Peptides against a protein of PDB entry 5EG6. Designs and how they scored, part 78

Target 1, 151 residues: chain A of PDB entry 5EG6
Amino acid sequence: RLRSQTVSTRYLHVEGGNFHASSQQWGAFYIHLLDDDESEGEEFTVRDGYIHYGQTVKLVCSVTGMALPRLIIRKVDKQTALLDADDPVSQLHKCAFYLKDTERMYLCLSQERIIQFQATPCPKEQNKEMINDGASWTIISTDKAEYTFYE

## One batch from the design tools (peptide; made by RFdiffusion4, then SolubleMPNN)

Design b1_p23_5_s4 (from b1_p23_5, 13 letters changed)
Fold by OpenDDE base, seed 4:
Structure b1_p23_5_s4 (fold): chain B 151 residues (1-151), chain A 23 residues (1-23)
Amino acid sequence: as target 1 above (151 residues)
Amino acid sequence: MKYKMRASVDPAEVLKQMLENSL
């Protein structure tokens, strides 16, 4: 019998004015829907409505107000980000955050760091890009601004 | 509503070379 593989779980968090991946703390973020033509900046206009895959969003820390660049939220299937999925975002499904106007760069954790990871094109499936586990996120609702936990 | 974002990585993935840019 083989032992289960150990996986390191981390959460997006803001500390010291920087985004990082914490195994002991998680930040609570607003996910704001933006218009597709919204420009990049600290000031932005939030659009009303349900968030669908393929739409542009802003992740804003509820405590510090710090925000990531504009992201396109994409559905994840196995190790691939789907480029053409447009159904409503579900917390039960993993998603990827494409950094808008980049060459296939996705929000990714690498140890304690939050980085941009370049996805690899899928030649056989043009509607998919290959990502890694660190770029596959789970969105979980919470009413807390910041929480410290121990595994 | 507020959300937390979680991801998990295989320790073996840390050893892999990848194109990275810091945010």
Scores: peptide ipSAE 0.426, ipTM 0.795, DockQ to the pose 0.085
Fold by OpenDDE base, seed 1:
Structure b1_p23_5_s4 (fold): chain B 151 residues (1-151), chain A 23 residues (1-23)
Amino acid sequence: as target 1 above (151 residues)
Amino acid sequence: MKYKMRASVDPAEVLKQMLENSL
């Protein structure tokens, strides 16, 4: 049986010094590649090169300079994060942002909030973790600092 | 290059989400 689905689209945004999920605005972020051994901190060393899945990145708001903790960008297959994918990151594919050094915590939107969501292991596939749609992100290039749109 | 990050969520699934902590 065929059925339709209603979805809510939101964007990562910084407002009032906090990250949130906005349906009206989006933030423009730099995605900085870090070394795998880079420590957490406000200051970090950016590595040159194309970003691949499995690598450590920093998301920095181009307007405010606010940054998320170190993330590992992972490829998404349906509703699973792939733990061993290492091909170049593509805007054509959805991705997940694993919070580095956590127990399967992923960057996730929940309504207007940005939260950490704990993925569940895949019993049948050790190289995958189950995530939800809120933790499945689409990366879209932009030259705008920020954008406001209306539904 | 700068990027925007977008996610599209089924409201039914949103309600199932367990809040761990905010960022």
Scores: peptide ipSAE 0.428, ipTM 0.805, DockQ to the pose 0.093
Fold by OpenDDE base, seed 5:
Structure b1_p23_5_s4 (fold): chain B 151 residues (1-151), chain A 23 residues (1-23)
Amino acid sequence: as target 1 above (151 residues)
Amino acid sequence: MKYKMRASVDPAEVLKQMLENSL
C-alpha cells in the first residue's frame, strides 16, 4: 500500500527550565504586546491592544514564567516571512517569530530543539525573507472563549 | 487569553537540516 509520508508536528513547551519542541505536550503562553522601544529583560511593560503583524511581543510560559527574547511577529506567505504586513494577527494565518535585533534569525523547531534559523533574503522581493516549515508557526487559543488577540 | 504554538516539518527536511548543521 502506498502511504503518505508522516509529518512531525511539535509544540513549543517548557520543561526542566528549557524551551523545547514536544510532540506530546504543549505550553500555554501569554503573548504580551510591547512598545517598539522596550528594552530586553525579564521585567517589561505590557501594552494593551490588538496585536498586529510587525509588532514586538513577549512569549511567556503561563506555568513557569519563562520568556523568550523579544520577538517581532510576522505574517507568513507560503515559505516566506512578510516584512511589511501590519494587519491584525489571526489564527487563520501562519506566522513567524523574528528575534528582534538579529540578522534575520527566526524561532524554529528542529526535532526536539528550539533553535534560531537564519532566513534567506529574497533577491527580487525585498519585503520577503525565505524561511522553512519549522519556523512557520500556528497560534492556537487554549481557551474555549472567542478568539481575540488582545493582550 | 493563553495560546499554544505549533509547527510541522517533513522528516526528510529535518534530516537534511541536521546534516547541514553538523557539517
Scores: peptide ipSAE 0.421, ipTM 0.776, DockQ to the pose 0.049
Fold by OpenDDE base, seed 2:
Structure b1_p23_5_s4 (fold): chain B 151 residues (1-151), chain A 23 residues (1-23)
Amino acid sequence: as target 1 above (151 residues)
Amino acid sequence: MKYKMRASVDPAEVLKQMLENSL
C-alpha cells in the first residue's frame, strides 16, 4: 500500500498588523516595480513597466497598506534561486524574494510565521543559491482584496 | 493588478534546524 505525502500550503497574509503565513486566508498584494537605486522607506516611487527577474520590487498589502522591505525577485529552478536571470516574471514559474542588501536572506514561511531564511551558496554554480520550499513562492493574480477559504 | 503569494512545504522540513531571522 502506497501513502501520499502531506504537503502544507500557506499564503502570505497580514493579520493583526503582522505578516504571517495562513492556510485559511490569503492577502492580495500589489507588486510595485522600483528603480534599482530606490531607497528603503514607506514612501517610494513606482516605476512603470513589466517586472523582470533581478529587479527591485515592493510588496504592499492592498487591505492594510503594510509593505515588506525592498525585495529582488529571482527566478527559481527546483530548489535554487537564480542570481542572473533577467527574463520577464511569469506566474508559471516559482520565484524567490531576496531581501535587498542582505547576506543571502530570502522571504520564507516557517509554519505560520514569515521569516528571513539564509540561502546557501552553490559551490559549483556561482549564479545559484540553494533555498528551501518555504522560500519558493508562486505568484497568482487576483482581483479580490482578501479571501478566506476553508479546507 | 493584485496578487496572492503561495508556498508549500513538506511537514518534514518543519522539523529541520535552519538559520532564520524574524522580519
Scores: peptide ipSAE 0.433, ipTM 0.792, DockQ to the pose 0.076

Design b1_p23_8_s1 (from b1_p23_8, 9 letters changed)
Fold by OpenDDE base, seed 2:
Structure b1_p23_8_s1 (fold): chain B 151 residues (1-151), chain A 23 residues (1-23)
Amino acid sequence: as target 1 above (151 residues)
Amino acid sequence: SVTYRKLRVSNNLEEVKEQLLER
C-alpha cells in the first residue's frame, strides 16, 4: 500500500528512565482507573469498571513500572478537548490526557520529547479547550483478544 | 476484581487505523 500521510507517527515509550515519543518503538502501558479523590503517589488504589471520559487514570509502563502523574482522560473533537464529556472511552478515537490539578496542562509530544502543553480556553465554548496536534492521542489495545474500551 | 487494561498510545489515528486494516 502506498502511504500518502505526511505526519510522522510516534508512540509513547519509556527509554533510559524517561518517557519519550518514539517513531520506531512503542511502549505498552497499563491504564488504571482511579477514584476522583485519589491522591497523587506511586501507590494508589485502582477501581474496577470501564473508563469514561472525565475520569482520573494512571498510565504505568508495563516494562519499567514508570508512571505518569494522575491524568484525566478527555474526549477530543478536532483540536479541542471536551471538558464535560463523560461517555465511555472508545478505542481508535482521539483523546487527550489532562494533568490533574494543573492549569490546563496536557500530555503532549514534541518531536521525540514528551512535554506538557498548556491548552487555551475557548471563549465561545466554555466546555472546550484548544489543544495542539501533539496533545491528541489514540489508544489501541495491545491485546486484540480483549477489549477494555468501547469500539 | 480489578481489570487491568494494557494499551498502546499513538499520535496518528489514520496511520494506526491503516495498520490495523492491513492485518
Scores: peptide ipSAE 0.317, ipTM 0.738, DockQ to the pose 0.059
Fold by OpenDDE base, seed 4:
Structure b1_p23_8_s1 (fold): chain B 151 residues (1-151), chain A 23 residues (1-23)
Amino acid sequence: as target 1 above (151 residues)
Amino acid sequence: SVTYRKLRVSNNLEEVKEQLLER
């Protein structure tokens, strides 16, 4: 089956020690659940459990170990990020990654670059923020792994 | 135990859907 494509497909990827939006390669990232009061840093404490919208997470490249700052994963409704959604994150759903402790800054792709995009408040809907297309991400695949550590 | 999730993300939902349908 063939269809017309209006949007160039890009994937979050790490190359040369930098995050970028690749048209050819996709990165695989571990998404770690953090406590809401977890501080920013290279070292962090990971919590167990299923990830829900509204929770604080860390994205870490499975190959390089490169990590983004703390993010809040938010549900996307059309061109808006929902601030109060708390249902489980699902594959093939759209999401937005809010950079925690910023003024409505979201992880965004612009051509091959990964940038921050400032969302606009929705005047009539306090529980929503307007984002652009580049800040709306699709979860392509997810895999679960469990680890147990002993002292 | 600690649970980890491995994630891939893209900007193109429509293409992803098509790829899945072609499987």
Scores: peptide ipSAE 0.336, ipTM 0.744, DockQ to the pose 0.070
Fold by OpenDDE base, seed 1:
Structure b1_p23_8_s1 (fold): chain B 151 residues (1-151), chain A 23 residues (1-23)
Amino acid sequence: as target 1 above (151 residues)
Amino acid sequence: SVTYRKLRVSNNLEEVKEQLLER
């Protein structure tokens, strides 16, 4: 083990109409790729393509349909969110979910709660923001399904 | 066409790695 202490494993989950961090249940979320200029709302236009870091996404619970606000998925290096990474998102990557149009607010796990955590700027590295451990998420699995719709 | 992706996320990278290694 790299870590001497066992950390309580928690998953992003929706229960009772609320997002929370569950130690027992994991939520499966559709991650929709949005255009960078897509406005906030319940209705949104999804674009095709592989999701890359830096892109705007919408997370929607596959069971309840509950959605988070528009997010920018960012790559994580140690305790920092990278602002300019643009490689494809994949399984086992660590990522952070920046709440779009906020002042460095990130989706954060705090015990069983999901909160917003304000990242600290890195004065010496303008392309990075310092986040806490709770704002660093590991991508466990990615499942893909392709659908064709008629215009 | 539109591609939908299901995402599961956790706070524990090490646990995930261990689970994957055991499978």
Scores: peptide ipSAE 0.335, ipTM 0.751, DockQ to the pose 0.056
Fold by OpenDDE base, seed 5:
Order: sequence, then structure tokens, then C-alpha cells
Structure b1_p23_8_s1 (fold): chain B 151 residues (1-151), chain A 23 residues (1-23)
Amino acid sequence: as target 1 above (151 residues)
Amino acid sequence: SVTYRKLRVSNNLEEVKEQLLER
């Protein structure tokens, strides 16, 4: 087994009411599919269906209920986020989380902190944005559960 | 009924792959 010793493994996690990058604990987040016209807020309507790149999602901590702002999940190719990819999101693939309605801001880890990082436009390819390593996330695992709820 | 998905994310794909192989 080849191991990289230059990068510490970290997981998205919620602790003390804040999002952070933990080296020891991983958070389990509900990824809710939203309509493209869904407004920002703590209350939102969830739609059913497979999640595809380019769609609007909400990440909600399954334990605390803490949520990130609306995100667009985007496919990652090397160090670029693809703006027009629309295939289904898959486990063990790299992805980036674009903060919806921002100027190329992406969810990024910096050591133990979760920050927003501004991507750079790709001069040669309009359908790509250059991101840093901290903005490239790996989908570790997914679990499916069906719930019946009444609104 | 609505299907919910639980997601876990990391910054290290290679480490994740190794962990899965060890399971």
C-alpha cells in the first residue's frame, strides 16, 4: 500500500454548533435534493429522485440538524470543477460544493476549518473552474433510508 | 415516502480506498 504523508485525512463534521474538518470524527449528512428555484432557509421542500451533478442540494447534519447554505454539487476532474456535468453522483468520486448564488465560492477545508474558497475561471475552458485541493471532496459512503412524513 | 441519503465526505480518496479494503 502506498500512502501519502503530505496530506492529513479529514472529514466534514459538526462540533459545538460549527462545521469543521475533523481528523478523527466523520459526520453523516443528509443530502437533500432541492428544486432549482428553492429559496434559502432553514425550512425547505425536499424533492425525490437521484442526485445528479449540477443540482441544488442541502447538507444537513443527521445528528445536530445543522445545515450548510444551498449548494450545487459539481463533478471534479483533476483540479477543476465541471460546470456542465449532469451525470449521477457516485460514491468514491470526487466532487465540489459550490455555494449557490456566489461568485465561484466553494466549500473548502483548511486544516481544521471549513471556509469558502473562490475558484479561478479556466481561461481555455468556459465549462471549468480551477479549485484547490481543499475544495475537492471524496464521497466516502452513502446510505439510503426511506421515510414517510406528513407536511 | 421520500428517500433520504446520508453522505460522508473526506479530502483523501486514497485513504478511503485503503479503509474500504481493510473492512
Scores: peptide ipSAE 0.328, ipTM 0.749, DockQ to the pose 0.056

Design b1_p23_8_s2 (from b1_p23_8, 14 letters changed)
Fold by OpenDDE base, seed 3:
Structure b1_p23_8_s2 (fold): chain B 151 residues (1-151), chain A 23 residues (1-23)
Amino acid sequence: as target 1 above (151 residues)
Amino acid sequence: SVKYKTLKVSNDLEKVLERLRER
């Protein structure tokens, strides 16, 4: 189970004051749990407790303090994001970061850059959205500022 | 243990989100 803490996000790091992606590098970030009704802003209240899929979170660079907009962390099944999963976040499972208040936009790695990828609805499965591999992330707990990933 | 925190939000990504909201 994952609580509000420092985690390593695959292929995500900060360089030169901007968010970048790398196929060989993990970035260290704070993941903070927010209330579902928390407004967007630089000032926010962090909730205590275990993070569950479907909840609103903030990703903050552990080095620079730079933060992304509010995200909803969703469980990934193969190449689909699950919209109704609400079990505790597991470090053994892949996840997707939905940008809150967007039309199915997810954080995505594309050509060593971080972009927004629009998921495609699943007509036969209303509780799922189709994402690409670049929008599927792995998070692990770490005390290191940087972690080199070897494939 | 962290009740509230002020952090710098990515302006570039925020601008993209703002444009999406306007559509």
Scores: peptide ipSAE 0.025, ipTM 0.540, DockQ to the pose 0.308
Fold by OpenDDE base, seed 5:
Order: C-alpha cells, then sequence, then structure tokens
Structure b1_p23_8_s2 (fold): chain B 151 residues (1-151), chain A 23 residues (1-23)
C-alpha cells in the first residue's frame, strides 16, 4: 500500500474562531479509499487501489489522525458535480467532495471559510448537481512517482 | 490516478475537522 502527498490550491486555517484561506499556511490530509458500504466511524478499513470518481474516501489529518466524515469524490465539469463519473481521479480535473449520506452537501470554501454547501439539482441533467465555485477543488500531487497521469 | 494522497490544508486542521463534523 503506497502513500503520496497532494497539495490543495487553497489552504484553510482558523483564526479567531473563523476559517481563513491561505496560499501559504498549510497542513496535510491523507486521503484513503473506502468500500462503498463502509460505515461511518473513526475506525475504518482502507482499500488498496486507484481512487476513482464516485468512490468513498476518508480525509485524515496527518497530524492528529482526526478524520472527516466519509466523502465521495466527484468529478467537476464547469460548476457541476458529476454524479456518475467513475474514471480515475486526475490532477487535470477539478473535484468536489460530497459529504456522504447528506442532501447534496459539499465541502466548500466560502469567504475564506470552509463550509458545507448544498448543491442544487440539475433538472435537465439528473446526473449533475450545481455546485458553488468554492466547492471545486484542484488536487496537485507533490509526488509524481506515486501518481499516474491521464491525459 | 490517485492511490494515496496527502492534502495540505492548514495547521489548524483539527479545528476545521471538528467544525465540519458538527455541522
Amino acid sequence: as target 1 above (151 residues)
Amino acid sequence: SVKYKTLKVSNDLEKVLERLRER
């Protein structure tokens, strides 16, 4: 089982009880692949393999080991999250983190704060949800040796 | 493709996680 590092284009920190965005101050999360049927909890089983869009992941703080609730990493097209994309996650694409088992809630950067943003359904495109630009994330790998690029 | 990645976010990541969990 390999590990690699990824850098977000935006960093978040807390100051005065509020979240702030920074391009300079950063921590680190590990991203772990889970089974689709993995239950929520602090303890979880990690799967091996390449992460694909639509799969369930855990983001774990590299310092404390604290984890976010289960997320589904989804591919982003413009300002829409694709619900049925299943290709491998790529640095060439933006992604969104859907909070699993919520009503279309996504991790979002809003006014330098991290919030949960509720996506809006696309009536004409059932396989898409409208997300805020702040809910679109760019993943940049810091270790190309452990990352396969799809172009 | 991504197998295992570390996302760099914040030195106050724990607080971020707590707030997100409570929301």
Scores: peptide ipSAE 0.104, ipTM 0.690, DockQ to the pose 0.124; fails the geometry check
Fold by OpenDDE base, seed 2:
Structure b1_p23_8_s2 (fold): chain B 151 residues (1-151), chain A 23 residues (1-23)
Amino acid sequence: as target 1 above (151 residues)
Amino acid sequence: SVKYKTLKVSNDLEKVLERLRER
């Protein structure tokens, strides 16, 4: 299970005060749990406890302190984001980061840069949104010496 | 298959971040 802690991502790193994506370089970030009613800002109140899908989180660069806007962490099934999943986040499963208060915008890796990708509603499944592979992420705790991904 | 992924930010996201820093 995932708590508010330092995590590592393969494609997200900070260089020159800006966020960059690299297939070879890894960046370390803090992932913080927020209340659902927490307002947007550089300063925020962090909640203690295990992070569940559907909850609001902040990603903060461990080096520069730069933070992304509030995100909703969502469970991923293949290339779909689940809108109603609320179980504890597992580092063994893929996740997606929905930009809070947007029209289905997700963090996405595309051609060595991080962009916002607009998910498409699933006509037959109200509780799912279609995302691309670039919008699917795996979180690795920096406390782990070794980690294995499966796709 | 085994795949490793790192978060990358687009120009649009950088602009959003800049707006937040200006507050």
Scores: peptide ipSAE 0.046, ipTM 0.596, DockQ to the pose 0.052; fails the geometry check
Fold by OpenDDE base, seed 1:
Structure b1_p23_8_s2 (fold): chain B 151 residues (1-151), chain A 23 residues (1-23)
Amino acid sequence: as target 1 above (151 residues)
Amino acid sequence: SVKYKTLKVSNDLEKVLERLRER
């Protein structure tokens, strides 16, 4: 289970017991749990508890305090984001960050930069959206996890 | 389970925000 802490986000894979990620520039962010009805803004109320898939979160830069818009953290299965998963977020499982109130826009790492990626609906599976590998993230705690970054 | 955490991501946050604001 993922509690209040500092984590690294990227598509990470385990190799030799370590998480590996590639990026030229990395920053640390706080992940805050919000209420589902929390409005967008610079000021927000943080909710206590374990983060579950489908919940609204706020990513805030640990240094500058800059924040991304509200996100919904979603579980990833292969190359699909699950829209109805609600189990606790696992640090070892892939996740996707849906930009709340957008048309299937997800945070995506592309060519060492973060962009918005529009997911494609799954016609046969309404509870899934197709994403690319860059939109799949692994969350690891910066104080509890062993990882390596490749630049 | 994940509660409150600190995450490491790309430092392109500002550019992302700019693109979002320009939408």
Scores: peptide ipSAE 0.088, ipTM 0.678, DockQ to the pose 0.133; fails the geometry check

Design b1_p23_8_s3 (from b1_p23_8, 14 letters changed)
Fold by OpenDDE base, seed 3:
Structure b1_p23_8_s3 (fold): chain B 151 residues (1-151), chain A 23 residues (1-23)
Amino acid sequence: as target 1 above (151 residues)
Amino acid sequence: MVKYEKLKVSNDLNKVLEQLRQR
C-alpha cells in the first residue's frame, strides 16, 4: 500500500531545472494524497492515509519542488482504466494518472515525451475507458517517507 | 520511497499545468 511519501520513478530525471525523460535514469518524486475537494494550486494540504485508486494525488519533484496538476490515480486492467476501482494502490498493479477536471485526459509517454492522452469510452463497459500502453505506469513501493505540506 | 516504473516527465507537463491554470 502506498501513502503520501517520497517516490522514485524510472526514466525521469531533472537536469538544469527541467524534467527530462530517460530510459536508464531514475527520478525522485513526492506523491501526496489530497482530499477529494482540494483545489488546484501549488499550495495544498496533504491528507494522511493509504492511497487508494480513485483518489486525488499530487506529484512533486524532489529536486525542484515543482508540482504537477492534481491527478486521480486509477487502476489499469490490460489497456483500460477502471473508473470505479477503489482498493489500495499496490506495487503489483498498473496505474493510470487521470488529469483531474479534464475530459478523460491521462498522462502518457509518447516518443520520450509526456503528453496528455484522451481515453476512449467503453460503451459496453461503462466503468472502463480505453488507454494506450504509454498511459500505463507501474508503481513499486519501498520505504515510507514523512508527510509534507506545501503552502 | 516508492519507485515508479515507466514514469517519465518532460517539460510538456509544465504546459499541461499552465493549461489547467487557465481553465
Scores: peptide ipSAE 0.029, ipTM 0.592, DockQ to the pose 0.081; fails the geometry check
Fold by OpenDDE base, seed 4:
Structure b1_p23_8_s3 (fold): chain B 151 residues (1-151), chain A 23 residues (1-23)
Amino acid sequence: as target 1 above (151 residues)
Amino acid sequence: MVKYEKLKVSNDLNKVLEQLRQR
């Protein structure tokens, strides 16, 4: 049987009104799908449907209700973010969170802090951007989810 | 598939996969 409860070395969580990273604490977030034309703000309209790579999302802390700016969730291949992937998001695949309307800025864990990391264009592949390990994330649902995985 | 669900976010994929396999 699958369990959503996991232990990891690094987590995203909210403490004291700010986003932090921890090696011990596991934070839970709601991921909300937005329309591509949704504007930035504290209030936003959630779109129905399954989340696909390339779509705009909001991450909201389940405890405090604090939200990150609008993100585009992108598929990760090794240490590159894919710009044109549009298949459904898989919980067991690495993903990257591009900060919408920025110059290749991604949500990144660095020295136990949540920062923006600027990706480097891939010289040989226009549909990829090079990111570091700190900008690669794994998502595991704490609620009922429909997904397939390979052991 | 993910649909505006409550999620845990980590960048430690190896630990996640290991724990899933133990279940």
Scores: peptide ipSAE 0.050, ipTM 0.510, DockQ to the pose 0.036; fails the geometry check
Fold by OpenDDE base, seed 5:
Structure b1_p23_8_s3 (fold): chain B 151 residues (1-151), chain A 23 residues (1-23)
Amino acid sequence: as target 1 above (151 residues)
Amino acid sequence: MVKYEKLKVSNDLNKVLEQLRQR
């Protein structure tokens, strides 16, 4: 039986002159694996198997059932999204969610808002795109306690 | 490894949904 996972987020705010990050405001989503050729739509066919980096996924709100557009989950190395990584997704690794069929648009947390952030091509490495910290996500087990840390 | 898992994410993702639906 598979354990539920969570994507950690950081609400960036200033308190006492210091930057703070909080993950206390959560929404629950299901992640579904899709075929690479799956078309966009509210209705989609879920593929069986473990999710690997580079694959197309759907995030579906557990409450409303609303789904984000198709995303490609990509491995993150520091401030870069890896375009050709294909190993299994691990909660110990950071990931980025590329909006499929966009010009390098990634889901990004900016301050207390989720935005689409356009990654910058890495001139020296064609298999990488530069993202900011807000576009880097961490998948964790849902049974883990929520956390707040100070930056 | 991740497979069909329930994710806990920021509620702000809902804002993205709303924005996209309005397009």
Scores: peptide ipSAE 0.214, ipTM 0.756, DockQ to the pose 0.120; fails the geometry check
Fold by OpenDDE base, seed 1:
Formats: C-alpha cells, sequence, structure tokens
Structure b1_p23_8_s3 (fold): chain B 151 residues (1-151), chain A 23 residues (1-23)
C-alpha cells in the first residue's frame, strides 16, 4: 500500500523476476494525498491514510519543491486507465496520473520529455480510457527501492 | 520483460505546467 511519502521516479524494468533500475539518475517526488474537494494551488492540505486509486494527489519535487497540478492516480490495466478502480495503490502496479479537471489528459514520458497525453475513450468500455506506454508509471518508495531493487 | 516508467523532472515539465496554468 502507498501512503504520502517520498517516491523514486527512476525508470526500471523487470527481468528474470528481478526489478532493475535504469542507469539514469533517480528522480524523487513527494506524493501527497488530498481531499477530493481540494482546490488547485501551491498551498494544500495533506490527508492522512493510504492512497487509493481514484484519489487526488499532489506530486512535489523533493529537490526544487515544484509541484504538479492536482492529479488523480488511476489504476492501469495493460494500456488502459481504469476510471472506477478504488482499491489501494500498489507500488509495483502500473498507474496513470490524470490531470484533474482536464479532458482525459495524462502525464506522459516521451523521449525523456514530460508531456500531456490525451487518452482515447473506450467506446465499448466506459470505465476505461486508452493510454500509451509513456503514460503508465510505477511508484516506488525511496526506502523500499534501496532494498528491493537492483541498481 | 516488464517495463516500468516513472515521472522524471525535465525541462519540458515546466513548459507543461505553464501551459496548464494558462488554461
Amino acid sequence: as target 1 above (151 residues)
Amino acid sequence: MVKYEKLKVSNDLNKVLEQLRQR
């Protein structure tokens, strides 16, 4: 389960049953749970508890203090974001960051650049949106990463 | 092999943020 904490943002992969970090430097963010009715702003109130899919979060760069707009963390199944999943976030499960109050815009990594990616509706599955691989993320606690993953 | 990607600070991140703020 994931709680408000500092998380690593370095790319990693699974090979042979082992987690392997990329050769790139780690990025670190604080992920903060917010109330669903929290307004956008630089100042925000952090809520205690474990983060669930569908909840609103703030990502804050641990180095610069720069904060992203409010995001909704959504569960990912293959190349689709699930709109109605509400179970606790797993650090080893893929997730997507929906930019709150946008038209299906998600944070996406494309050629080492962060962009917005507009998800495509699933006409036959209203509870899903199609995303690309760059919009699928994994959250790893910095504390766990040092013990669990090979660098 | 399963790949996992994570949000990384980039120069474009600030640009994205600026664009979002202008909406």
Scores: peptide ipSAE 0.035, ipTM 0.553, DockQ to the pose 0.063

Design b1_p23_8_s4 (from b1_p23_8, 15 letters changed)
Fold by OpenDDE base, seed 3:
Structure b1_p23_8_s4 (fold): chain B 151 residues (1-151), chain A 23 residues (1-23)
Amino acid sequence: as target 1 above (151 residues)
Amino acid sequence: MVKKKKLKVSNDLEEVLRQLQQR
């Protein structure tokens, strides 16, 4: 097996009206917990509580307001996304963002671009999907907190 | 009232862990 090489640090960022992977700048994103039945849209109802793997979330740029489509945050084990993990999301673990209602498409970085990567099923492990390193993310809490009301 | 959590999203877990340990 090929040795994993350390990739340069990149951050999800919004510039020029597009999401990209920046080595110089990081974007601050709101992560919103959605109900599993929430439909796609610019307006959505946010749930209270800690985010767990398997739940539906929205990532919204705090500066531009641009949002990604609804995502399911999944736990990552090595190069696989776990489909049945439901424990609280930890900053100490890698995660993957499955694009909801797609055929195994995950948020992925490729160079400076943000793309969709199709995961491959694991024949021997039905609870896992094989992803690449670009689809593995780490979320980092910022020290900023903001309070608001949602309808 | 709902708390908005701001996140950085990175590909570098090792760097994150290093920063957390230094806090």
Scores: peptide ipSAE 0.336, ipTM 0.770, DockQ to the pose 0.047
Fold by OpenDDE base, seed 4:
Structure b1_p23_8_s4 (fold): chain B 151 residues (1-151), chain A 23 residues (1-23)
Amino acid sequence: as target 1 above (151 residues)
Amino acid sequence: MVKKKKLKVSNDLEEVLRQLQQR
């Protein structure tokens, strides 16, 4: 069995004012839920609630404050992004980040670079777009239980 | 107190799952 070479683990990270895919460090990002009609900009209004697939989000680096453009978080099924999924986002499931208001551009990892990858329509399924492996992501909560004593 | 949830974003689900299992 040709064991497919396991792709090296990489994390979205900000360094030197740029987003990159680091094998050594991971960035901690705030994920903000936005209204669907929220415009692009450095200033944005955050909406309360649990994030669902299909909703607009902002990823903001907790250290630098740098943010990616508005993204639509989409559920991934194998090598496809689902366009109509609307269930709550699962951190244990692969997802894709569509760059809002683009022609099927998705946040993608290519070696150490963060790029945009253009998905292709699925000919047989209008509710799906074909993405590559680099455009499939996993999000992980960095929340830790803390116990603090107060005097 | 409203806490903002922080995330890390990875390409490796298997590694993530492994790490979670070790917690």
Scores: peptide ipSAE 0.350, ipTM 0.780, DockQ to the pose 0.035
Fold by OpenDDE base, seed 5:
Structure b1_p23_8_s4 (fold): chain B 151 residues (1-151), chain A 23 residues (1-23)
Amino acid sequence: as target 1 above (151 residues)
Amino acid sequence: MVKKKKLKVSNDLEEVLRQLQQR
C-alpha cells in the first residue's frame, strides 16, 4: 500500500455569500470570456471562443450566481505569472488570475481565505511577475460536454 | 445551443490530473 500524502487540497467555493477556500467542497464556476473593453458589473456580455491566456474572464458560481471581478487568466511558469502568454488555456498547466486594472493583484489562497496577493515584478524579465504558491491555481472542467480545455 | 464553460478551481495539480484520468 502506498502511504497517503499530506492533504492540503483546497477548492474555490462560495458559502454564505462569500468566496473561500474549502477542503471539502468545490464550487462549480462558469468561466465567461469577455471582451477586453467590457466594463465591470453584474451584467456583462459573453463572447464565444476558446479561452486563451491573457484574456479577460468572469468566474461566476453556477449555484449562487456570485461572481468575482473581471480577471485576466495568465499562464504560470514555476512561481511566475507570464504576462505575454496567449496560447489556449490548458488544464495541464497552472494558471493565475490577475484582477484586472489592479496593481499586480492576483487571486490567492491563504488557508481557508481567498485574498488578493500583490505580485512583485521580475527584475530581469519584464514579461513575468513573481507570485506565491497560493496564487497558482489549476482548473478542471466539471463537464466536458459543455466545454473542453486545450490539452 | 450555447455551450457553457464550467470548471472547478483548485490548488492541487496532482489531484486535478488524477480526476482527469478518472473521467
Scores: peptide ipSAE 0.331, ipTM 0.767, DockQ to the pose 0.036; fails the geometry check
Fold by OpenDDE base, seed 1:
Structure b1_p23_8_s4 (fold): chain B 151 residues (1-151), chain A 23 residues (1-23)
Amino acid sequence: as target 1 above (151 residues)
Amino acid sequence: MVKKKKLKVSNDLEEVLRQLQQR
């Protein structure tokens, strides 16, 4: 375990046309696999197959249709994003969402806000980047459109 | 993971694991 302290559970959610991190609601998102050469846009071609780490994806809110920019889903080991992992994405493993075509910017939770966090290169390990806790995510399958909860 | 599968995104692995165990 990385931290012994209790961390507030937050979920990616869309409210009022904005992405935020909610402690009370979670949004249901579709994850779409894209080709590596797919351009940014509201319209995109979805690739067939299972999603693997290192691949380009689109997260689209199932309710609002709002989407994040193209992301590369990366495997996380402790506090590092792995740049060369390519195994199938697992619900039981931490992941990070690199904003494609940025300088090491990752989707990050900061209190109730969703921000971009710039990862730090690992000088001794070129296949890794240091991320903070807020940039480490987990995903879980759901058939629900939206869920309200109290913890 | 299959494309177009609905998912929620969380910062809390322990909570995710707990929920999985309850399914």
Scores: peptide ipSAE 0.305, ipTM 0.762, DockQ to the pose 0.035

